# Designs tried in a protein design run: peptides against a protein of PDB entry 8BZL. Part 284

Target 1, 228 residues: chain A of PDB entry 8BZL
Amino acid sequence: SYDRAITVFSPDGHLFQVEYAQEAVKKGSTAVGVRGRDIVVLGVEKKSVAKLQDERTVRKICALDDNVCMAFAGLTADARIVINRARVECQSHRLTVEDPVTVEYITRYIASLKQRYTQSNGRRPFGISALIVGFDFDGTPRLYQTDPSGTYHAWKANAIGRGAKSVREFLEKNYTDEAIETDDLTIKLVIKALLEVVQSGGKNIELAVMRRDQSLKILNPEEIEKYV
Target 2, 242 residues: chain B of PDB entry 8BZL
Amino acid sequence: SRRYDSRTTIFSPEGRLYQVEYAMEAIGHAGTCLGILANDGVLLAAERRNIHKLLDEVFFSEKIYKLNEDMACSVAGITSDANVLTNELRLIAQRYLLQYQEPIPCEQLVTALCDIKQAYTQFGGKRPFGVSLLYIGWDKHYGFQLYQSDPSGNYGGWKATCIGNNSAAAVSMLKQDYKEGEMTLKSALALAIKVLNKTMDVSKLSAEKVEIATLTRENGKTVIRVLKQKEVEQLIKKHEEE

## One batch from the design tools (peptide; made by RFdiffusion4, then SolubleMPNN)

Design b1_p26_3_s2 (from b1_p26_3, 12 letters changed)
Fold by OpenDDE base, seed 4:
Structure b1_p26_3_s2 (fold): chain B 228 residues (1-228), chain C 242 residues (1-242), chain A 26 residues (1-26)
Amino acid sequence: as target 1 above (228 residues)
Amino acid sequence: as target 2 above (242 residues)
Amino acid sequence: SAEDEEARRRMEERLREERERLEALE
């Protein structure tokens, strides 16, 4: 059956392995990204950390560079590979071009990587979608999404993972210029969006904030609760 | 070339990597391995299934491997795969030491191997490693550490965990009895024996069937010690008296 | 056999738990 083959086209033109990788993403924890005026915010559903698990090792938001961070949904091990390659590229770019990558550039790099894994006979697609946020050198906030196929688009706000549909519906209704007028309002918007799918409130949310000309800040649970 | 494609781990329609899950199933039938983090050390306890009567009293650890001066691991799963991975861990650790003139941080070593494991789940002609590992270590960044990794290349840090046969039951017991912040190595050893006694499919726990290694700090140096059979016997005896 | 069914149930439960752990790690 074509569905058990390498990433090949079905008779009806589907890339089943890519579609199935997207199903893996849908099983992942929910991640949300919002672009504000001078802020980008990533939020991720913390799955209940198993009792006795070290929370430090359960990070779903990571920095790619000083000006770029990423959240993902899907296979964590796959994500780590993408993250590592992206980090190398960011550093390489700084060395060769003498400027940080644009958010679009690194997104395109990641997307191209993913796409290659959909076309190689000896590889399966990455089972991850990613929200990539950051600031370009000119200070413009950016949010991109990429999926297992290697497609990418710029967004004002988006969500990926299990609760993505509900979160997106919330964002579509509530993302307004007024809702992102301030950094705090933008953060609140992300938290509210995640609370649509997260049952246990602020304790089960990982939140990262990057403000203009500032480094990535991961908020602690107490800081998150202030916005609830 | 075409024959290698048949061995590629692919997604199911449901987004599952069955080859990885099957590898995990194989691990579920392997001997039990426990890891427990204490305030003053970390330990591995593993079920020893192969008791060769002709093995001289030289305690050969079947399932616990020293990786470097600061780390050890225990393996559940396919022995041949375990040997390959443990050798790779040693090589990674040595290369890091040579390059940076300092020991590799524990998590970095774990991550490096996990990237290899992941690759074997993604590249054609490869199968997942049928191995889960528990890692114990010390570094200057995080002190004593316990990690678990699986065939997918995923890993996590733990206060206490179990892999292999009856791991779920063991973890449940650990969750009940593990006292966060109050765990001494002594109490951890007692807990390990308690859990193994209940989770091993043996009528009576014997020192011959249990391997225990401890990792401690003495005079600013990491000490990895495999407990002697007599020491394990004493731990078992103490447990039986309680 | 009842033993096989129990073994299968235990296996499925373990797989579920391991999956949940993996999902928790994801």
Scores: peptide ipSAE 0.019, ipTM 0.600, DockQ to the pose 0.044
Fold by OpenDDE base, seed 5:
Structure b1_p26_3_s2 (fold): chain B 228 residues (1-228), chain C 242 residues (1-242), chain A 26 residues (1-26)
Amino acid sequence: as target 1 above (228 residues)
Amino acid sequence: as target 2 above (242 residues)
Amino acid sequence: SAEDEEARRRMEERLREERERLEALE
């Protein structure tokens, strides 16, 4: 009964539903994450907000906790479920352990959630990849990526979504210690990376910055234009 | 049973959820619903396709539902699915009120329903709801608000939007005529009539075929009212004279 | 429209093919 085995192995060992979920991610708006020295930066391609759409409701970068934020590519509704579950876990951890989660901990939680949806009967994979950034209690900046399979890895810089290949190629060439020497340079690197795939400059970029011991700051378009 | 496999929403090789897209297509054939946000209120305008003279006037509206004292919605799509979702919205709003002793914020109610919609796209043995909704409301956080949600569980806030038949054309017209920051409820009503007149597949717009609800604030209270047929007739007449 | 019907037909065909592939895996 197919209702029971949504994600099954092909004869050649492929999990088609996971692969197809990855295709959904590739159709998503581009997101980029960069770890600086004392800063983490997330940037997302703004879909041309329809003139009549409230930009407030189109957020692709969200806080999971005071010390962790996430960007995603793929299905927005799927992402909302993951975000809500992650937020609950972050609060639960604070109550039970009396410390905020590490970025790795919450990434592992999200990854495990995704993996379960690839193996559980009657469930399809989440059609999202996520970039999870933040600071551990010791002040170390972290960047992780997760995909629909539930795999996760730590990165210095990475990109997801439709323009991810071009952005990654740019980052591989331009991510140096000199390029992340200051917070401003790190922000500039993210903007330049996104401009490889985003047309018309800073108006089409959502940018969020988290500095050590500071809350998530979403930059306004005017602030972004200062870095272009 | 092989029968449930046909209802499971799965990814295509191209990463598409075809069952969700098919649900959206079904909505495209439903009657037109418009929402317009103004400075002093928000409105819903909906096409009434089934004019049965025998329908008891006791019904608030065929397509517009009051959710609580501060919110209403309009539905495009499968009527049975709409009834289930509107009932769920009322239950969510009531539970929140009982728990927190204050009305649920508009966006939270929308999100709660959208999570349910999303679940019906992810869990086996379920099909997407064949329904899109427009939500109008007021809360102390954001004032007057207009939201749209679709079968995928996605939602967004809007200044003006349209769902159902000829929605793309309606949205294009709204983009042309909507003046940000200058929209009064009076002008919004006129705009709604203008757009419906062009997007409804009718030779002449009549008050019998249009339902309009407004949400306003009076003396610190939200007032949701459905316009009387005579009021709609006056709006249509005014449009014809311009 | 004819284009919409063709698009629907293509989508239904793709869905059918995918179901058949999934059935072949069971």
Scores: peptide ipSAE 0.045, ipTM 0.627, DockQ to the pose 0.140; fails the geometry check
Fold by OpenDDE base, seed 2:
Structure b1_p26_3_s2 (fold): chain B 228 residues (1-228), chain C 242 residues (1-242), chain A 26 residues (1-26)
Amino acid sequence: as target 1 above (228 residues)
Amino acid sequence: as target 2 above (242 residues)
Amino acid sequence: SAEDEEARRRMEERLREERERLEALE
């Protein structure tokens, strides 16, 4: 069966392994990204962490560099590979080019990596979509999304994972210049968007904020509850 | 059970490369891209399918890519594959420029990529690229040029051609309306709108769904520009009035 | 599937047309 082959086209021109990887993403926890004027915000649905599980070990949002962070939906093990490679590339770029990566650059790198895994024998696609946010050196906030195929686009706001459709619909209606006029409003927008699919409570949301010339800040549940 | 060849580089008993054919089928589902060669320029016209409200408007073009100062391309097929190939084209062009201190001739750039495509059909462990490209360019050897390449690594020069959805119908229309030797860029633009209006199967063509780039020569320099939405709207309006 | 057969037919037709065009340019 052609669908069992890792990197073959179907008769109708589909790459089923890529499509199936996208299905793996759809089963993942919902992640949301929003670009504000001078802020980028990532929000992720927290899976019910077993009471005895160290919350620190289940991070859905990670820094790739000081100026770039990523949230993902899909296979956590696959995400780890992508994150590690991206981090190495960010450091390599700083060493060779003497400047931090642009958000577009690192997104393109990740996208290219994913694409190669769709074209090489013996490798399956990554079962991961990612939201990549950060600031370029000029201080411009950026949001990008990648999928298992290796496509990437720049977004004002986007969502991935199981609740992505509902969250995107919310964002399409509510993302306005007024809604992102301030940092606090932008954060509130992300929280509201995520609450469309997550049960109410700061305990069920992981939220990260990056401001211009500032490092990634993960908000505490108490801080999140102030916005709700 | 139709045993589809799970290996990318195996001939069928009939001598067919099914993986290449299936890659071409993927291209058939992609948005329509047109290329038209005129006496005073070349154009690409492409269907824009990804119109999302939340997309960042900073992107210059979705389907039309500037390769260097003298060449641009449009893509039909798998977007991720297209990104890889367009990046490769840029790298090839840049390396040539650095090595020879002159722009790469249009056909040489096309051929270089076609060799890569072909390799992905012949060497094990790789699948074909699910992408066709239209290339527009100018060089001192042949002037304005239009090329098409497919997943097999085949390419050809064209006066007018189409790839993607409804490409056969588009080419038929181009054959009927293209006047050899009399094609101006202005007339080519009008023809592009006419063909897109029919191939996109929309009751009313909108400027939001169409990208157009032109390549011209001004003062001994190549100028590649993407038409503004207002310009495309004017072309559509003119077509509707005729 | 019937869809696969139709897709195959469309593909073969397109490939034929494309081949004819390319051969005409050679």
Scores: peptide ipSAE 0.021, ipTM 0.500, DockQ to the pose 0.031

Design b1_p26_3_s2 (from b1_p26_3, 12 letters changed)
Fold by OpenDDE base, seed 1:
Structure b1_p26_3_s2 (fold): chain B 228 residues (1-228), chain C 242 residues (1-242), chain A 26 residues (1-26)
Amino acid sequence: as target 1 above (228 residues)
Amino acid sequence: as target 2 above (242 residues)
Amino acid sequence: SAEDEEARRRMEERLREERERLEALE
């Protein structure tokens, strides 16, 4: 049986381990990304932090560099590996090229890493999809999505995880130039999109914003409630 | 199905890592370990199952391991796996100290081990470690800390948590009785005894079956102390009187 | 036990190998 092995082609041409890794992503908490005019916004479904859990250790949005951040859906431990590798690459790039990475560059790096784990003998695919957002050096906002297969594409808006279908449907309907005309409207769009699948309002949402020439800002619950 | 029970950890059709889940199941049968964070310290309490009569008068820590001057851990799961991982933690901490001339931050040590655990879930020919760990520590960045890690390589910071046998029930009790911001080490010790008394499958809790370690700060130094049997007896007695 | 010691040694070797692999991936 080909589906019980490491990542190999089935007789029908399927990479079952990649498909199954995608199923792991679908079980993950929902994440959404939106590119505005001069802002990029990531939102993640915050699992009700167990009463005794430290919220600091439950963050699903992380910085890869000063100009790039990432949200993910799927296996947290797998994500940590990818994040660490990406951070090293971002720093290496700054040292060798003397400029920060473009969002596309680091996305391609992550995608290539994932792809290698789908082809290397004795390795399973990463059980994560990622939304990668940031600004290029020229100030252009970017949003990319990557999946367990190592594919990646640029998006205006996208979602991953268990509620991704509903969130994407919402975004397809509501993402307009008018809806992203201002930073605040863009943030509101992300929150509204997440509220399609997240219950109990702003308390269950983690939200991060990156504005042009500004550092990543994680919004506190009070700031999120302002947009609800 | 047995079809996915391979030595190589692979995804099921449903996106599950069964080998990791099975490792977690194995941990569920291990002795109970709990950790509680207080304002003035942090503690580990563990069930001692192997009471050898030949244990010399020297208080032996069966399940609680000192990692460095600022950190300790407790383990639930396969003993051999636990020994390897605790040794690795010590090595990582020592190498960091030698390299940077300062102690490794608590979370960084936890993360380093978790990356190893994760690798054993992703690389072919490896099985997950059948071990969960609780970590207690102090560093200058976050002060007193409590962490939990599992076979998947996931970890989290906690105010109070439990691993091993009856961990779910213990966590429920901790959620009920833990007072955020008001927990003293003294109250944490009392809570630990209360929870262990209910979660351990014993008719009567005895000091010989419980190991407790506290981590405190005294005069700008971390002090890791394993409680003496007499001290544990006093805690148990106090609990029985309440 | 002797079996535990042997298991420990085997696991230590595997752990070292895996560390080296992780470092090499960096």
Scores: peptide ipSAE 0.006, ipTM 0.590, DockQ to the pose 0.040; fails the geometry check

Design b1_p26_3_s3 (from b1_p26_3, 11 letters changed)
Fold by OpenDDE base, seed 3:
Structure b1_p26_3_s3 (fold): chain B 228 residues (1-228), chain C 242 residues (1-242), chain A 26 residues (1-26)
Amino acid sequence: as target 1 above (228 residues)
Amino acid sequence: as target 2 above (242 residues)
Amino acid sequence: SKEDEEAKKKMEEKMREEREKLEKLE
């Protein structure tokens, strides 16, 4: 059946392997991104870290550069490949262009990488979507999303993974200029959005905050509870 | 050629990588391997299934492999695949040492292999490795470490974990008995024996069927030691007396 | 055959269990 073929067009023009990779993403842990005025926030559903698992190795939010971070949904091993490539590109850009990458630039790079894996007969698509957030050199906060197809778009707020539909519905209702007026309100918005799908409250949320001209900060559980 | 493409790990309509799942199923039938992290060391305990008297004496261990001076691993799954991966680990570690004049950090070695595993799940003409690994090590960055990796190329750090046959039951037992922050190597060894005794489909645990390696620090050096059969016998005896 | 269907169901159940394991790793 064409649905079990390599990434080829079906008779009706579908790339089934890309669509199926998107289904893999939908099974991933929920991630949410919100762009505030002077802040970008990523939140991820902590899968119950197995009681004996080291939390250090379960990070779903990673820095790509000092000014860019990424959350993903889908296959963790696939994500690692993308992250590593992106990090190398960020460093290369700094060396060759003498400026940090823009969030759009690195997003486009990642998107192009993903797209290439959808077109090669010897490769399957990456089973990941990513939320990429950060600041451009001019201090503008940015949020982008990429999917397994290699498409990318800029967002004010978005979610990916298992609970993405519910989170997006929440964000569509609650994302207003007033709701992101302050950094704290923006953080609260992300937490509230995740709580729509996370049953055990703030303890099962990983939250990363990047403010203008500041490095990525991962909030500890106690800090998260202050916003709940 | 289209024939090589048929072996490509592809997504199912539901977004599953069946070849990876099937590889994991194969590992579930392999001999049990345990890893336990303690405050003063880390250990691997592995089921020895091949006890044929005509087997040439392995100087170190049949199922536990020394990777470098600071790391060892155990394997559950296809032996041929295991040999390839353990050799690759050694090569990666050696290349790093030559390049940087220091031992490779534990997690970096694990990650490097995991990237290879992942590639075998994504590129055409390849099948996943039918192998899960437990890694024990010490480095200056994180001290004693225990990692697990699977055919997908995923990995994680653990305080205690199990791969292979009855791994789920073993993990449940480890969760119950593992005391965070209070685990000594001695207590970890006792726990390993306890768990193996319950998870191995044997009426009586014998030292012949168990390999145990410990990784400790002595005088600022990593010491990887495979326990002698007599030492394992003593551990089993002690467990039977409790 | 009924036996083949039961075997298929068992296989599907095993696949589901392994999927749950994979999902815990994801």
Scores: peptide ipSAE 0.021, ipTM 0.589, DockQ to the pose 0.047
Fold by OpenDDE base, seed 4:
Structure b1_p26_3_s3 (fold): chain B 228 residues (1-228), chain C 242 residues (1-242), chain A 26 residues (1-26)
Amino acid sequence: as target 1 above (228 residues)
Amino acid sequence: as target 2 above (242 residues)
Amino acid sequence: SKEDEEAKKKMEEKMREEREKLEKLE
C-alpha cells in the first residue's frame, strides 16, 4: 500500500523527499571539514546568536566519541537524534568489541540509519548532512560526509550547508600537500575556507580540532583570531 | 486513490516542514509567555486569557506548570498538547530521579522532550505538537537556566525570551532593556511587567490576566513560587507610577 | 506507473497549496 509511503520514486526515478531534504541541508549553516596529516579540523558558521541567546546551546560541532566528532548542516532537531544514536553505538561498540569505532564504521552506521528513514513507511528522511571526522585506533585521520539519502564518502576536505559550493571551490583550489603540511596550516586552511562565506570574520566561526591521540578541542574566538 | 497520510510531516520542495511552521503559527496566536533569567533567580510571566469568574480564588496557574522541585515551564499553544507534554516532562523527570537518585539536569529534561517533539515531526501518522515551551530551572551544573523549545524539537538557552502573541515585539523590548550581568530578580519582574503591558492586547494590564512564577534558591533548595494576585498588582502599580 | 505519477502530482499540488498558504501568511 503506497498510502503510507512518504518517500517514493517519481516516474523519473527521483526520491523527491530525499531531494527536498537536501534542500533543507542547503539552507543550513555552512560546515567545513579538512583532513590534515595528523589533524582533523571542523569549522562551522555561527549564525548570529540572537542577542540574549546562550551560545552554549548553539553548538554545531559535537563529539560522538573520544576519537570521533561531527558537524552537520540542516535540521538541528534531526541532527540531535542522529547524534544520540551514534553516541550510543560508539559506546556499545567499545563495550562489545573492546575497541573504539573506526570513523568509517560510525559513518556507515549513521548512513544506514539515514537510508532506512528513506525507505521506511511513515518516516521522512533526515534533513541533515554531516561531516564526520576523527582518528581510527591506528592513528589514521579520517573525514567522511553523509547526506539525507544515506550515502557516504571519504574526503580529504569537504563542505556542507548554504555556503558549501563556494567553500568547496576554495578547497579544490587550495587543498595541497603544502597547505596541510602542519597542523597550524591545516587550521588556517579551514578558517580561510569558511571566510569565503562567513561575514564578520573569526567571531562567527566555530572551530574544532582533533589531533592524533588527543581529544576534541574547540577553539575559542581568540584562538581563532590568531589564524586570521 | 492512494491517500497520503495527511498527518505525516513531509518536506516541501524548498526543504520546509510546513506542518511545523503551521504549528508555530498557531502558537503565535496563543497567549504571551515570557521568561527572564536573573543573577539570583529566573521567572516566567504568562498571559491568562481564560478568566473564569467561577473559579475559586485558588488560581491554579493556567499556563505555568511545575515539573519537579527544580524546574517549571510555561506553555504557548494548544492546551491539550501542552497537557500531554507537561505530563511527559514530569514523567521523564521522575524516571530520572528514580534511576539516578538525583534530579535531572535542566537541559537534559528539555532535550528529552525535544526529542519527542522531533519524533512527531518525522514519523508517519503524527502531527507536530502545537506548543512552544519556556523552561525555568536550577541545577548544580549551570545554576539558573531559561530554555525555549518549539514544535520542531529545537531548543535554546536564553537570558530572556518570549513566545506566543506579539513575541517578536516582546523580544525586541527585552533586547533593549535587558542588562546582561546586572539583572536582579526584582528588575526582571519589573521588566516582565513592562513588556507584558506593551505586548498584551489589553487596554489596562490587570493582575487577573497575568501569571508570574519565580524560581529562586533558598538555603540550598530551589523554591518555585507563583506570585499572588496582590503581588502582581503591586508590580503593575509600581510600573504605572514610573 | 500512472498511479505513481498521479500520486506525485497530488503531492506536488498539495505542496503548492501549502506554499501558497504560507506566502499569504507572510
Scores: peptide ipSAE 0.020, ipTM 0.602, DockQ to the pose 0.071
Fold by OpenDDE base, seed 2:
Structure b1_p26_3_s3 (fold): chain B 228 residues (1-228), chain C 242 residues (1-242), chain A 26 residues (1-26)
Amino acid sequence: as target 1 above (228 residues)
Amino acid sequence: as target 2 above (242 residues)
Amino acid sequence: SKEDEEAKKKMEEKMREEREKLEKLE
């Protein structure tokens, strides 16, 4: 029996709609985030773009603001709603507080939004997890993850989506201070991590990097191949 | 087809609020949190379950939250719900401070949140929060205080209590070992370690799996301190030697 | 299911115990 689109507690204390939303995330393309010393890197598995699909239309990595970007796993339509609201909040914060959002702040905002959709009748949870990376105003690189429940944590490195388990296992073994000593090594770490679950090398990987005081840079396939 | 009553928290024919009960069940699976009131302070002790190598350095306690200068809380249950409620507590406390130019009394903060919890059990379109909280605080009215609240919006003051996994067993142990009127913070810390060691059902309690915060008064100011891992290790070692 | 009924009973007992504790505080 499909649980009704209302998030209620089961007799054993489970929120099945949240758990099922997490299953939707697990079906999503793999995304990886790594915090380096002075860099944050997001990598996402590219679904085989049908030859006729405009590659530009399926962006899994998006900027929320000049200092914050997000990758997601799960329902693309749900992600669009979250991204749009987050962008509005980032702009609102700049207008009201006169400073960019911290990565934690915008993560908390997104998390709170997700949580509210787990508690309101007539709404289902968002079927997305997100990796949110960026720089705080003080220049500190940050990486956060949020899930359909609205839970969020800060990470050195993490992965979400279909291959997340394997990628996390790789990162647990290979994330060291030495492995992130340089920007290039950090990028290489993300690529290697994604290659654990992505077939056919750099052509199937979308990578974005953000450095201190720099905007989000999406690497082209040729740039990615230089690391592989 | 398990008809989860998807509707508003409604009374069963037996007069039960099953959604509240089920929320409490969710709390029973959460990590153990203890609170102990002493003559010279109050403490929270919480099980740390989220130990992951890739987590960023936890600058702040995972389960213990400072609410204001005079209060802290620990949470058992759904983490996302907990985050919402702890933020609300901070907001309520801040609003009160701004409005009255004095810290909110401990019980008033607890009551304010309990009213919110209760509303989520009564008003349509909402589910109960799957969270219980322990509150520690000091105010000029009642001194050191320990409170517990549940998803129903009920709360009570306690000398010692426990929420989360194996809470019933922990409360039983606290009842046996708590000495009314003679409890020092030092003794309370020792008791917390003793109870956690038994409640967590681990052969050896490790400092990495335990968070402890103390609330004391020093020079007319409230001091909320999270114990360092080394301090927790010393407490564990002392317990093992006893 | 029988398991759900047992879980409900345990929860009811736990809620009852908590309520009794709260009533003693009042």
Scores: peptide ipSAE 0.017, ipTM 0.495, DockQ to the pose 0.032; fails the geometry check

Design b1_p26_3_s3 (from b1_p26_3, 11 letters changed)
Fold by OpenDDE base, seed 5:
Structure b1_p26_3_s3 (fold): chain B 228 residues (1-228), chain C 242 residues (1-242), chain A 26 residues (1-26)
Amino acid sequence: as target 1 above (228 residues)
Amino acid sequence: as target 2 above (242 residues)
Amino acid sequence: SKEDEEAKKKMEEKMREEREKLEKLE
């Protein structure tokens, strides 16, 4: 069957392996990204850390560089490969261009990497979508999304993973200029959006904040509870 | 070209990697391996299924491998795959030591192998490794550590965990009896025996069927030792008396 | 056995070769 071959078109023009990789993303934990005025916020559904699991090793939000971070939905091992490649590119860019990457640049790099894995007969697509947030050198906050196909778009707010539909519907209704007027309101918006799909409140949310000219800050559970 | 495509791990319509899941299923039938992190050390306990009296005692352990001076691992799954992966771990650790003149941090070694595992799930003509590993180690960054990795290339740090046969039941027991902050190596050893006694499909736990390794720090050095059969017998006896 | 050691060495060499191939594909 055409669906058993890597990176082949079906008779009706479908790339089944890409579509199936998108299904893998839909099984992933929910991630949310929101662009505020001078802040970008990533939130991820914490899978209930198994009682004996070390939380340090369960991170779904990763820094790519000082000015860029990424959340993902889908296969964690696939994400690690993408993150490592992106980090190398960010460092290479700093060395060669003497400036940090723009969020669009690194997104395009990741997208191109994903796309190449959809055309190689010896490779399967990455089973991940990513939300990439950060600041350009001019201080402009950015949010991008990539999918397994290698497509990418800029967003004001978006969600990926299992609860993405419900979270997006919430964001479509509640993302207003008033809702992002302050950093705290923007953070609150992300938390509220995640609470649409996450049970048992702030304990099951991982939240990362990047403000203008500041490093990535991962909020602790106590800090998250202050917004709930 | 067509024959390689048939061996590639591909997504199902539901977004599942069946070859990875099947590899995990194979591991579920392997001998049980436990790892427990304590305040003063970390241990691995593994079921020994092949009791060959003629096995030269020179073998450190059938299922527990020393990786370097600061790390050891246990394996559940296909023995040939395990041998390849344990050798790769040793090579990675040695290369790091030569390059940086310091031992590789525990998590970095685990991650390096996990990237290899992941590659075998993504590249054409490859199959997943039919192996899960438990890693124990010490480094200056995080002290005593316990990690678990699976055929997908996923890994995590644990206070206590289990792989192989009856792993779910073992994990449940560990969750019930593991006391955070109060776990000594002595208590961890007792807990390991307790869990193995319940999860191994044997009427009575015997020392010949259990391998235990401990990793401790003595005088600023890591000490990895496999418990002698007599020591394991004493642990079993103590458990039977309680 | 010597045969098992040789088989292990051969498998290690194959894995190294495959890893090198994978690294070149990246």
Scores: peptide ipSAE 0.000, ipTM 0.583, DockQ to the pose 0.040; fails the geometry check

